# Peptides against a protein of PDB entry 5VVV, part 106

Target 1, 276 residues: chain A of PDB entry 5VVV
Amino acid sequence: FLCGVVEGFYGRPWVMEQRKELFRRLQKWELNTYLYAPKDDYKHRMFWREMYSVEEAEQLMTLISAAREYEIEFIYAISPGLDITFSNPKEVSTLKRKLDQVSQFGCRSFALLFDDIDHNMCAADKEVFSSFAHAQVSITNEIYQYLGEPETFLFCPTEYCGTFCYPNVSQSPYLRTVGEKLLPGIEVLWTGPKVVSKEIPVESIEEVSKIIKRAPVIWDNIHANDYDQKRLFLGPYKGRSTELIPRLKGVLTNPNCEFEANYVAIHTLATWYKSN
Target 2, 276 residues: chain A of PDB entry 5VVV as posed
Amino acid sequence: FLCGVVEGFYGRPWVMEQRKELFRRLQKWELNTYLYAPKDDYKHRMFWREMYSVEEAEQLMTLISAAREYEIEFIYAISPGLDITFSNPKEVSTLKRKLDQVSQFGCRSFALLFDNIDHNMCAADKEVFSSFAHAQVSITNEIYQYLGEPETFLFCPTEYCGTFCYPNVSQSPYLRTVGEKLLPGIEVLWTGPKVVSKEIPVESIEEVSKIIKRAPVIWDNIHANDYDQKRLFLGPYKGRSTELIPRLKGVLTNPNCEFEANYVAIHTLATWYKSN

## One batch from the design tools (peptide; made by RFdiffusion4, then SolubleMPNN)

Design b2_p18_2_s1 (from b2_p18_2, 10 letters changed)
Fold by OpenDDE base, seed 1:
Formats: structure tokens, C-alpha cells, sequence
Structure b2_p18_2_s1 (fold): chain B 276 residues (1-276), chain A 18 residues (1-18)
């Protein structure tokens, strides 16, 4: 069971010292996972093709080593979906080389994120792939196999919540393609019925699990504040029954942008997890 | 909820226009 934090918000990323402090807190609270997915990190999303510099490489190696020291699984995410051409072998090769570099930093766990992107394929991809889901699954499976089938590999769908599913969760052709064709060792991220789910009913997890043919990992936006920087979400982790735990592969909270505001959010997630 | 979905959509549109 993956339980911890995803740094998955828009706005100023956390500094390396905050991330190291996070790992210490995660270990202390018996949490086990950190997903690196900061939207405004240039080499994560907008400039995903660009290799890390020598200085950036040293920082990432130090961060990954710190995660290992605290027994925290460091998952490196990349979001190529803004401008990748899925059918172009050069693009696939560029993505492989970027993940090879991160593997050399000592990273062993990875994620491909296709959230918050346009659902239209370019003309070249339409000639090769029958749908956007087929293109995403093809590259994800190829990357997963290329990396030697890592123990932890995550996929974030473009339809990552109930409100984004067309026509709905149980009838989505996109999620059906993901469930049928995504390799069984790849985990699927999900935010619940909405982007920010006030509640995640058990029945809603049973519905999505059926179509994706696996238990999801929850990307939980309950404490996310990137959409309203005038608000801090300081309340406890709530609206999730402990009956979800045996029906999930994990829970990763995407909390407030302000690192110091997240004590209650993370501590109450840990209490929830240990209460089962 | 709707506000966050809208904000993420607006960020998506801004990133595609850049």
C-alpha cells in the first residue's frame, strides 16, 4: 500500500530542504511514499525533453539518497503530454533518455502523467493510434518495459476523476482502453468523483476499479490550495472511509502549496491509514 | 470543486498557448 505525499500542485515548488524534512516526517508517521510531480518544475512538464544540468543532477541525487535514508519510496513523475508526438520514435527515445538520466540518480520508481492536457491528437498520431487512450497506453507500456518493469510504475489518465469521464466512469471508452491494454504491473492514479473530492464513496472506487481492472492509487486533492492561494486547508483528512484501504493500492495527498501548512493534513492521513 | 476544475482547465489552456 502506497501512503504519503504527492507534490503535484501548480505554483512554487518546495525547496530541497523542505522535501528532506518531509521525508523525515513521513518516516516518523509510518508513511512510505513521495511522488515528485510539481507542475511548475520546468523539466517535469513544459520542458520535459531537457536533460538535467550537472547542478540539478547533484540536487536530485542528494534528494533521492535522502528518501532512501528515511525508507521513503521516491517516485519520479514526468508530464510529457502538453506537446509529445506519441507516434514519433524520436520523442519516445527522448523520453527514454530523460528517464535513464533519472535512473542514474538512483531512482527506481516512476510515473507518467497525462493529466490537464488537450484530448486531441495531432494528425501524425491519428494515423497510428485509434484513440488518445491507445497512444498513451502504447508509450506507457513501452517505457515501463524499457525501464525493466520497475516494482512501482504509475500512470495518471487524462480522465482522472468521475467528472472528466465521458459519458461516465463505467461507460468511458478511454478508461476501458486503459483497463484492457495498460500492462497489469502499472498502477492508475485517480482523484475520486471530482478533481477535489469532498467525499470518496466505496461504491465509486468499486466502479472505477471494475473498468480499469485494478485498484487505483488515490491522488487526493482534499488539502490542495493551488486554485485559491487566499485559502489554507488546515482541517483533518476526512470523507474517506477506512473501508477504502483494502480496495486501494494507495493514497497520496496533494496538500497546500505552503509546506508549513501541511502538518494536520499529513498527520491525519497517517492516523487514518493506521486505523485499519 | 467546480472552481478547481475550472482553474486547472485555465492553466492547461495557458500552457497550450505558450
Amino acid sequence: as target 1 above (276 residues)
Amino acid sequence: MEKYEKARKEEKEAALAS
Scores: peptide ipSAE 0.068, ipTM 0.728, DockQ to the pose 0.110
Fold by OpenDDE base, seed 4:
Structure b2_p18_2_s1 (fold): chain B 276 residues (1-276), chain A 18 residues (1-18)
Amino acid sequence: as target 1 above (276 residues)
Amino acid sequence: MEKYEKARKEEKEAALAS
């Protein structure tokens, strides 16, 4: 069970010292996972093709080493979906080289994120792939296999919540393709019925699990404030029955952008997780 | 980029106003 934090918000990423402090807190609270997915990290998303500099590499190596020191699984995410051509072998090779670099930093767990992108493929991809889901699954499977089938590999679908599913969760051709064709060792991220789910009913998890043919990892935006930086979500982790735990592969909270605001959010997630 | 960030934000805001 993956339980911890995803740094998955828009806005100023956490500094390395905040991330190290996070790992210490995660360990102390018996949480086990950090997903590196800061949307405004240029080399994560907008410039995903660009290799890390020597200085950036040293920072990431240090961060990954710190995660290991605190027994926190460091999952490196990349979001190539803004401008990748899935059918272009050069793009695939570029993605491989980027993940190879991160693997050299000591990272062993990875994620491919296709959230917050257009559902439309380019003309070249339409000639090769039957759908956007087929393109995403193809590259995801190829990368997963290329990396030697790492123990933890995550996929974030473009339809990552109930409201983004067309026509709905149970009938989504996109999620059906993901469920049928994504390799079984790859986990699927899900935010619940909505992007920010006030509640995540058990039935909603059963519904999505059926179509994706696996228990999802919850990317939980309950404490996310990147959409309204005037608000801090200081309340407890709530609206999630502990009955979800046996039906999930994990829960990763995407909390407030303000690192200092997240004590209650993360601590109450840990309490929730341990209450089962 | 901005369009989807906006849509995600608007949906997040709507989910919390509810």
Scores: peptide ipSAE 0.097, ipTM 0.804, DockQ to the pose 0.346; fails the geometry check
Fold by OpenDDE base, seed 3:
Structure b2_p18_2_s1 (fold): chain B 276 residues (1-276), chain A 18 residues (1-18)
Amino acid sequence: as target 1 above (276 residues)
Amino acid sequence: MEKYEKARKEEKEAALAS
């Protein structure tokens, strides 16, 4: 069971010292996972093709080593979906080389994120792939196999919550393709009925699990404030029955942008997880 | 702002205003 934090918000990423402090807190609270997915990290999303510099490599190696010291699984995410051509072998090879570099930093767990992108494929991809889901699954499976089938590999769908499913969760052709064609060792990220789900009913997890043919990892936006930094959500982790735990592969909270505001968010998640 | 980034932010705002 993956339990911890995803750094998955828009806005200023956390600094390396905050991330190391996070790992210490995660260990102390018996949480086990950190997903590196800061939307405004240039080499994560907008410039996903760009290799890390020597200085950036040293920072990431140090961060990954710190995660290991605290027994925290460091998952490196990349979000190529803004401008990748899925059918172009050069794009696939560029993605492979980027993940090879991160593997050299000692990273063993990875994620491909296709959240917050347009559903339209380019003309070249439409000639090769029958749908956007087929294109995403193809590259995700290829990368997963290329990396030697790492123990933890995550996929974030474009339809990552109930409100983004067309026509709905159980009838989504996109999620059906993901469920049928995504390799079984790849985990699927999900935010619940909504992007920010007040509640995540057990029945809603049973519904999505049926179509994706696996238990999801919850990307939980309950404490996310990247849409309005004037609001701090300081409430406890709530609206999630502990009956979800046996029906999930994990829960990763995407908390407030302000690192110092997240004590309650992360601590109450840890309490929830241990109450099972 | 991309279409889905905007939609995500609008949904987040609506979810916490209700």
Scores: peptide ipSAE 0.091, ipTM 0.787, DockQ to the pose 0.342
Fold by OpenDDE base, seed 2:
Structure b2_p18_2_s1 (fold): chain B 276 residues (1-276), chain A 18 residues (1-18)
Amino acid sequence: as target 1 above (276 residues)
Amino acid sequence: MEKYEKARKEEKEAALAS
C-alpha cells in the first residue's frame, strides 16, 4: 500500500530542504511514499525533454538518497503529454534517455502523468493510434518494459476523476482502453468523483476499479490549494471511509502549496491509514 | 464545474498556449 504525499500542485515547488523535512515527517508517521510531480518544475513538464544539468543532478541524487535514508519510496514523475508525439521514435527515445538519467540518480520508481493535457492527438499520432488512450498506453507500456518493469510504476490518466470521464466512469472508452491494454504491473492514479473530492464513496472506487481492472492509487486533492492562493486547507483528512483501504493500492495526498500548512493534512492521513 | 476543475482547466489552457 502506497501512502504519503504527491508534490503535484501548480505554483512554486518545494525546496530541497522542505522535501527532506517531509521525508522525516513521513517516516515518523509511518508513511512510505513521495511522488515528485511539481507542475511548474520545468524539466518535469514544460521542458520534459531537457536533461538535468550537473547541478540539478547533484540535487536530485541528494534528494533520492535522503528519501532512501528515511525509508521513503521516491517516485519520479514526468509529464510529457503537453507536446509529445507518441508515434515518433525520437520522442520515445528522448523520454527513455531522461528516465535513464534519473535511474542513474538511484531512482527505482517512476510515473508517467497525462493529467491536465489536451485530449486531441496530433495528425501523426492519429495515423498510428486508434485513440489517445492507445497512444498513452503504448508509450507507457514501452517505458515500463524498457526500465526493466520496476516494482512501482504509476500512470496518471487524462480522465483522472469522475467529472473528466466521457461519457462517465463506467462507460469511458478511454478508461476501458487503459484497463484492457495497460500492463497489469502498472498502477493507475485516480482522484475520485471530482478534481477536489469532498467525499470518495466506496461505490465510486468499485466503479473505477472495474473499468481499469485494478485497484487505483488515489491522488487526493482534498488539501490542494493551488487553485485558490488565498485559501489554506488546514482541516483533517476526512470523507474517506477506512473501507477504501482494502480496495486501493494507495493514497497520495496533494496538499497545500505552503509546506508548513500541511502538518494536520499529512498527520491525519497517517492516522486514517493506521486505523484500518 | 468545481472551482478546482475550472482552475486546472485554466492552467491547462495557459500551458498549451505557452
Scores: peptide ipSAE 0.065, ipTM 0.723, DockQ to the pose 0.111

Design b2_p18_2_s2 (from b2_p18_2, 9 letters changed)
Fold by OpenDDE base, seed 4:
Structure b2_p18_2_s2 (fold): chain B 276 residues (1-276), chain A 18 residues (1-18)
Amino acid sequence: as target 1 above (276 residues)
Amino acid sequence: MEKYKKAKEEFKKAALAD
């Protein structure tokens, strides 16, 4: 069971010292996972093709080593979906080289994120892939296999919540393709019925699990504030029955952008997780 | 840049509508 934090928000990423402090807190609270997915990290999303500099590499190596020191699984995410051409072997090779570099930093767990992108493939991809889901699954499977089938590999679908599913969760051709074609060792991220789910009913998890053919990892936006930085979500982790725990592969909270605001959010997630 | 801004705005709009 993956339980911890995703740094998955838009806005200023956390500094390395905040991330190390997070790992210390995660360990102390018996949480086990950090997903590196900061939307405004240029080499994560907008410039995903760009290799890390020597200085950036040293920082990431230090961060990954710190995660290991605190027994926190460091999952490196990349979000190539803004401008990748899935059918282009050079793009696939570029993605491979980027993940090879991160593997050299001592990272062993990875994520491919296709959240917050247009559903439209380019003309070249339409000639090769029958759907956007097929393109995403193809590259995801290829990368997963190329990396030697790492123990933890995550996929974030473009339809990552109930409200994004067309026509709905159980009938989504996109999620059906993901469920049928994504290799079984790849985990699927899900935010619940909504982008910001106030509640995640058990039935909603059973529904999505059926179509994706696996228990999801919750990307939990309950405490996310990047959509409205005038708000701080200081309340407890709530609206999630403990009955979800046996039906999930994990829960990763995507909390407030303000690092210091997240004590209650993360601590109450840990309490929730340990109450099972 | 333009695609990224659009995606962020669409996310924000969805998150605020929820």
Scores: peptide ipSAE 0.285, ipTM 0.869, DockQ to the pose 0.932
Fold by OpenDDE base, seed 2:
Structure b2_p18_2_s2 (fold): chain B 276 residues (1-276), chain A 18 residues (1-18)
Amino acid sequence: as target 1 above (276 residues)
Amino acid sequence: MEKYKKAKEEFKKAALAD
């Protein structure tokens, strides 16, 4: 069971010292996972093709080593979906080289994120792939196999919550393709009924699990505030029955952008997880 | 750049509508 934090928000990423402090807190609270997915990290999303510099590599190696010291699984995410051409072997090779570099930093767990992108393929991809889901699954499976089938590999769908599913969760051709074609060793991220779900009903997890043919990892935006910088979500982790725990592969909270605001959010997630 | 801004705006709009 993956339980911890995704740094998945828009805005200024956390500094290395904050991330190290997070790992100490996670360990202390018997949480086990950190997903590196900061939307405004240039080499994560907008410039995903760019290799890390020597200085950036040293920082990432230090961060990954710190996660290991605190027994926190460091999952490196990349979000190529803004401008990748899935059918182009050079793009696939570029993605492979980027993940090879991160593997050299001692990273063993990875994520491919296709959240917050247009559902439209380019002309070249439309000639090769029957749908956007087929394109995403193809590259995800290829990368997963290329990396030697790492123990933890996550996929974030473009339809990552109920409100983004067309026509709905149980009838989504996109999620059906993901469920049918994504290799079984790849975990699927899910956000619940909404982008910011006040509640995640058990029935909603059963519904998505059926179509994706696996228990999801929750990317939980309950404490996310990147959409409204005037708000801080200081309340407890709530609106999730503990009956979800045996139906999930994990929960990763995407909390407030303000690192110091997240004590209650993360601590109460840990309390929730231990209450099962 | 434009796609990234649009994606962020769409996410924010969804998160506020939900």
Scores: peptide ipSAE 0.190, ipTM 0.848, DockQ to the pose 0.930
Fold by OpenDDE base, seed 1:
Structure b2_p18_2_s2 (fold): chain B 276 residues (1-276), chain A 18 residues (1-18)
Amino acid sequence: as target 1 above (276 residues)
Amino acid sequence: MEKYKKAKEEFKKAALAD
């Protein structure tokens, strides 16, 4: 069971010292996972093709080593979906080389994120792939196999919540293709019925699990504030029954942008997880 | 740059509508 934090928000990324302090807190609270997915990190999303510099490499190696010291699984995410051409072997090879560099930093766990992108394929991809889901699954499976089938590999769908599913969760052709064609060792991220789910009913997890043919990992936006940084979400982790735990592969909270605001959010997630 | 700004605005709009 993956339980911890995703740094998945828009806005100023956390500094390396905040991330190291997070790992120390995660270990202390018996949480086990950190997903590196900061939307405004240039080489994560907007410039995903660019290799890390020597200085950036040293910082990432130090961060990955710190996660290992605290027994925290460090998952490196990349978000190529803004401008990747899935059918272009040069793009696929560029993505492979980027993940090879991160593997050399000592990273062993990875994620491909296709959240918050246009649903339209380019003309070249339409000639090769029958749908956007087929294009995403093809590259995700190829990358997963190329990396030697790492123990933890995550996929974030473009339809990552109930409100984004067309026509709905149980009838989505996109999620059906993901469920049928995504390799079984790849985990699927999900935010619940909504982008910011006030509640995640058990029945809603049973519905999505049926179509994706696996238990999801919850990307939990309950404490996310990047959509309204004038608000801080300081309340406890709530609206999730402990009956979800045996029906999930994990829960990763995407909390407030302000690192110091997240004590209650993360501590109450840990209490919820240990109450099962 | 424009695609990235658009994706962020679409996310914020969705997160506020939900």
Scores: peptide ipSAE 0.226, ipTM 0.853, DockQ to the pose 0.891; fails the geometry check
Fold by OpenDDE base, seed 5:
Structure b2_p18_2_s2 (fold): chain B 276 residues (1-276), chain A 18 residues (1-18)
Amino acid sequence: as target 1 above (276 residues)
Amino acid sequence: MEKYKKAKEEFKKAALAD
C-alpha cells in the first residue's frame, strides 16, 4: 500500500530542504511514499525533453538519497502530454533518455502523467493509434518495459476522476482501453468522483476498479489549494472510509502549496491509514 | 506556454466547480 504525499500542485515547487523535512515527517508518521510531480518544475512538464543540468542532477541525486535514508519510496513523475507526439520514435527515445538520466540518480520508481491535457491527438498520432488511450497506453507500456518493469510504476489517466469520464466511469471507452491494455504491473492514479473529491464513496472505487481492472492509487486533492491560493485547507483528512484501504493500492495526498500548512493534512492521513 | 496556462486554468475551473 502506497501512502504519503504527491507534490502535484501548480505553483512554486517545494525547496529541497522542505522535501527532506517532508521525508522525516513521513518516516515519523510511518508513511512510505513521495511522488515528485511539481507542475511548475519546467523539466517535469513544460520542458520534459530537457535533461537535467549537472547542478540539477546533484540536487535530485541528493533528494533521492535522502528519501532512501528515510525509507521513503521516491517516485519520479514526468508529464510529457502537453506536446508529445506519441507516434514519433524520437519523442519516445527522448522520454527514455530522460528517465535513464533519472534512473542514474538512483531512482527506481516512476510515473507517467497524462493529466490536465487536451483529449485530442495530433494528425500523426491519429494515423497510428485508434484512440488517445491507445497512444498513452502504448508509450506507457513501452517505457515500463524499457525500464525493466520497475516494482512501482504509475500512470495518471487523462480521465483521472468521475467528472472527466465520458460518458461516465463504467462506460468510458478511454478507461476501458486503459484497463484492457495497460500492463498489469502499472498502477493507475485516480482523484475520486471529482478533481477535488469531498467524499470518495466505496462504490465509486469499486466502479473505477472494475473498468481499469485494478485497485487505483488515490491522488487526493482534498487539501490542494493551487486553484485558490487565498485559501488554506487546514482541516483533517476526512470523507474517506477506512473501508477504502483494502480496495486501494495507495493514497497520496496532494496538499496545500504552502509546505508549513500541511502538518494536520499529512498527520491525519497517517492516522487514517493506521486505523485499519 | 499557452497550452500549459490553458491546462492549468481548466484544472482550476474543474477544481472550483467540484
Scores: peptide ipSAE 0.129, ipTM 0.828, DockQ to the pose 0.929

Design b2_p18_2_s3 (from b2_p18_2, 9 letters changed)
Fold by OpenDDE base, seed 4:
Structure b2_p18_2_s3 (fold): chain B 276 residues (1-276), chain A 18 residues (1-18)
Amino acid sequence: as target 1 above (276 residues)
Amino acid sequence: MEKYEEAKERYKKAALAD
């Protein structure tokens, strides 16, 4: 069970010292996972093709080493979906080289994110792939296999919540393709019925699990404030039955952008997780 | 850059939707 934090918000990424403090807190609370997915890291999303500099590499190596020191699984995410051409072997090779670099930093767990992108493929991809889901699954499977089938590999679908599913969760051709074609060792991220799910009913997890053919990892936006930084979500982790735990592969909270606001959010997630 | 901002605004709108 993956339980911890995803740094998955829009806005200023956490500094390395905050991330190390997070790992210390995660360990103390018997949480085990950090997903590095800061949307405003240029080399994560907008400039995903760009290799890390020597200085950035040193920082990431240090961060990954710190995660290991605190027994936290460091999952490196990349979000190529804004501008990748899935059918272009050069794009695939560029993605491979980027993940090779991160693997050299000592990272062993990875995520490929297709959240917050347009559903429209380019003309070249439409000639090769039957759908956007087929393109995403193809590259994801290829990357997963290329990396030697790492123990933890996450996929974030473009339809990552109930409200993004067309026509709905159980009938989504996109999620059906993901479920049928994504290799079984790849985990699927899900935010629940909504982008920000006040509640995640058990039935909603059973529904998505059926179509994706696996238990999801919850990317939990309950404490996310990047959509409205005038708000701070200081309340406890709630609206999730502990009956979800046996039906999930994990829960990663995407909390407030303000690092120090997240004590209650993360601590109460840990309490929730341990209450099963 | 434009696609990023458009996507971010779509996310924000969806996150604020009841």
Scores: peptide ipSAE 0.673, ipTM 0.953, DockQ to the pose 0.924; fails the geometry check
Fold by OpenDDE base, seed 3:
Structure b2_p18_2_s3 (fold): chain B 276 residues (1-276), chain A 18 residues (1-18)
Amino acid sequence: as target 1 above (276 residues)
Amino acid sequence: MEKYEEAKERYKKAALAD
């Protein structure tokens, strides 16, 4: 069971000292996972093709080493979906080389994120792939196999919540393709019925699990404030029955952008996880 | 840049509607 934090917000990424402090807190609270997905890391999303510099490499190596010191699984995410051409072998090779670089930093766990992108494929991809889901699954499976089938590999679908599913979760052709074609060792990220789910009913997890043919990992936006940074979400982790725990592969909270605001969010997630 | 800002705005709009 993956339980911890995703740094998955829009806005200023946490500094290395904040991330190290996070790992200390995660260990202290018996949480086990950190997903590196800061949307404002240019080499994560906007410039995903660009290799890390020597200085950036040293920072990431130090961060990954610190996660290991605190027994926290460091998952490196990349979000190529803004402008990747899925059918172009050079794009696939560029993604491979980027993940090879991160593998050399000592990273062993990875994520491919296709959140917040346009559903329209380019003309070249439409000639090769039957749908956007087929294109995403194809590259995800290829990368997963290329990396030697790492123990933890995550996929974030473009339809990552109930409100993004057309016509609905159980009938989504996109999620059906993901469930049928995504390799079984790849985990699927999900935010619940909504982008910011106040509640995640058990029935909603049973519904999505059926179509994706696996238990999801919750990317939990309950404490996310990047959509309105004038607000802080200081309340406890709530609206999730502990009956979800045996039905999930994990829960990763995407908390407030302000690192110092997240004590209650992360601590109460840990309490929730231990209460089962 | 443009696609990133468009994506961010789509996310914000969805997150605020929820």
Scores: peptide ipSAE 0.652, ipTM 0.949, DockQ to the pose 0.956
Fold by OpenDDE base, seed 5:
Structure b2_p18_2_s3 (fold): chain B 276 residues (1-276), chain A 18 residues (1-18)
Amino acid sequence: as target 1 above (276 residues)
Amino acid sequence: MEKYEEAKERYKKAALAD
């Protein structure tokens, strides 16, 4: 069971010292996972093709080493979906080289994120792939196999919540393709019925699990404030029955952008997880 | 950059609608 934090917000990424402090807190609270997915890290999303510099490499190596020191699984995410051409072998090769670099930093766990992108394929991809889901699954499976089938590999669908599913969760052709074609060792991220789910009912997890043919990892936006940084979500982790725990592969909270605001959010997630 | 900002605004709009 993956339990911890995703740094997955829009806005200023946490500094390396904050991330190391996070790992100390995660270990102390018996949480086990950190997903590196800061949307404003240019080499994560906007400039995903760009290799890390020597200085950035040293920082990431140090961060990954710190995660290991605190027994925290460091998952490196990349979000190529803004401008990747899935059918272009050069794009696939560029993605491979980027993940090879991160593997050299000592990273062993990875994620491909297709959240917050246009659902329309370019003309070249339409000639090769039957749907956007087929394109995403193809590259995801290829990357997963290329990396030697790492123990932890995550996929974030474009339809990552109930409200994004067309026509709905159980009938989504996109999620059906993901469920049928995504390799079984790849985990699927999900935010619940909504982008910011106040509640995640058990039946909603049963519904999505059926179509994706696996238990999801919750990307939990309950404490996310990047959509309105004038708000701070200082309340406890709530609106999730502990009956979800045996039906999930994990829960990763995407909390407030303000690192110091997240004590209650993360601590109460840990309490929730340990209450099962 | 434009696609990133458009995506961010779509996310924000969805997150606020929910």
Scores: peptide ipSAE 0.662, ipTM 0.951, DockQ to the pose 0.954
Fold by OpenDDE base, seed 1:
Structure b2_p18_2_s3 (fold): chain B 276 residues (1-276), chain A 18 residues (1-18)
Amino acid sequence: as target 1 above (276 residues)
Amino acid sequence: MEKYEEAKERYKKAALAD
């Protein structure tokens, strides 16, 4: 069971010292996972093709080593979906080389994210792939196999919540393609019925699990404030029954952008996880 | 950059509708 934090917000990424402090807190609270997915990291999303510099490599190596010291699984995410051409073998090879570089930093766990992108493929991709889901699954499976089938590999769908599913969760052709064609060793991220789910009913997890043919990992936006930075979410982790735990592969909270605001959010997630 | 900002605004709009 993956339980911890995703740094998955828009806005200023956390500094390396905040991330190291997070790992100390995660270990102390018996949480086990950190997903590196800061949307404003240029080499994660906008400039995903760009290799890390020597200085950036040293920082990431130090961060990954710190995660290992605290027994925290470090998952590196990349979000190529804004401008990748899925049918172009040069794009696929560029993605492979980027993940090879990160693997050399000692990273062993990875994620491909297709959240917050246009569902329309370019003309070249339409000639090769029958749908956007087929293009995403093809590249994800190829990358997963290329990396030697790592123990932890995550996929974030474009339809990552109930409100984004067309026509709905149980009838989505996109999620059906993901469920049927995504390799079984790849985990699927989900935010619940909504982008910011106040509640995640058990029945809603049973519905999505059926179509994706696996238990999801929850990307939990309950404490996210990047959509309105005038608000802080200081309340406890709530609206998730402990009956979800045996029905999930994990829970990763995407909390407030302000690192110092997240004590209650993360501590109460840990209490919730241990209550099962 | 344009696609990134459009995506960010789409996310914010969805998150605020919840």
Scores: peptide ipSAE 0.666, ipTM 0.952, DockQ to the pose 0.964

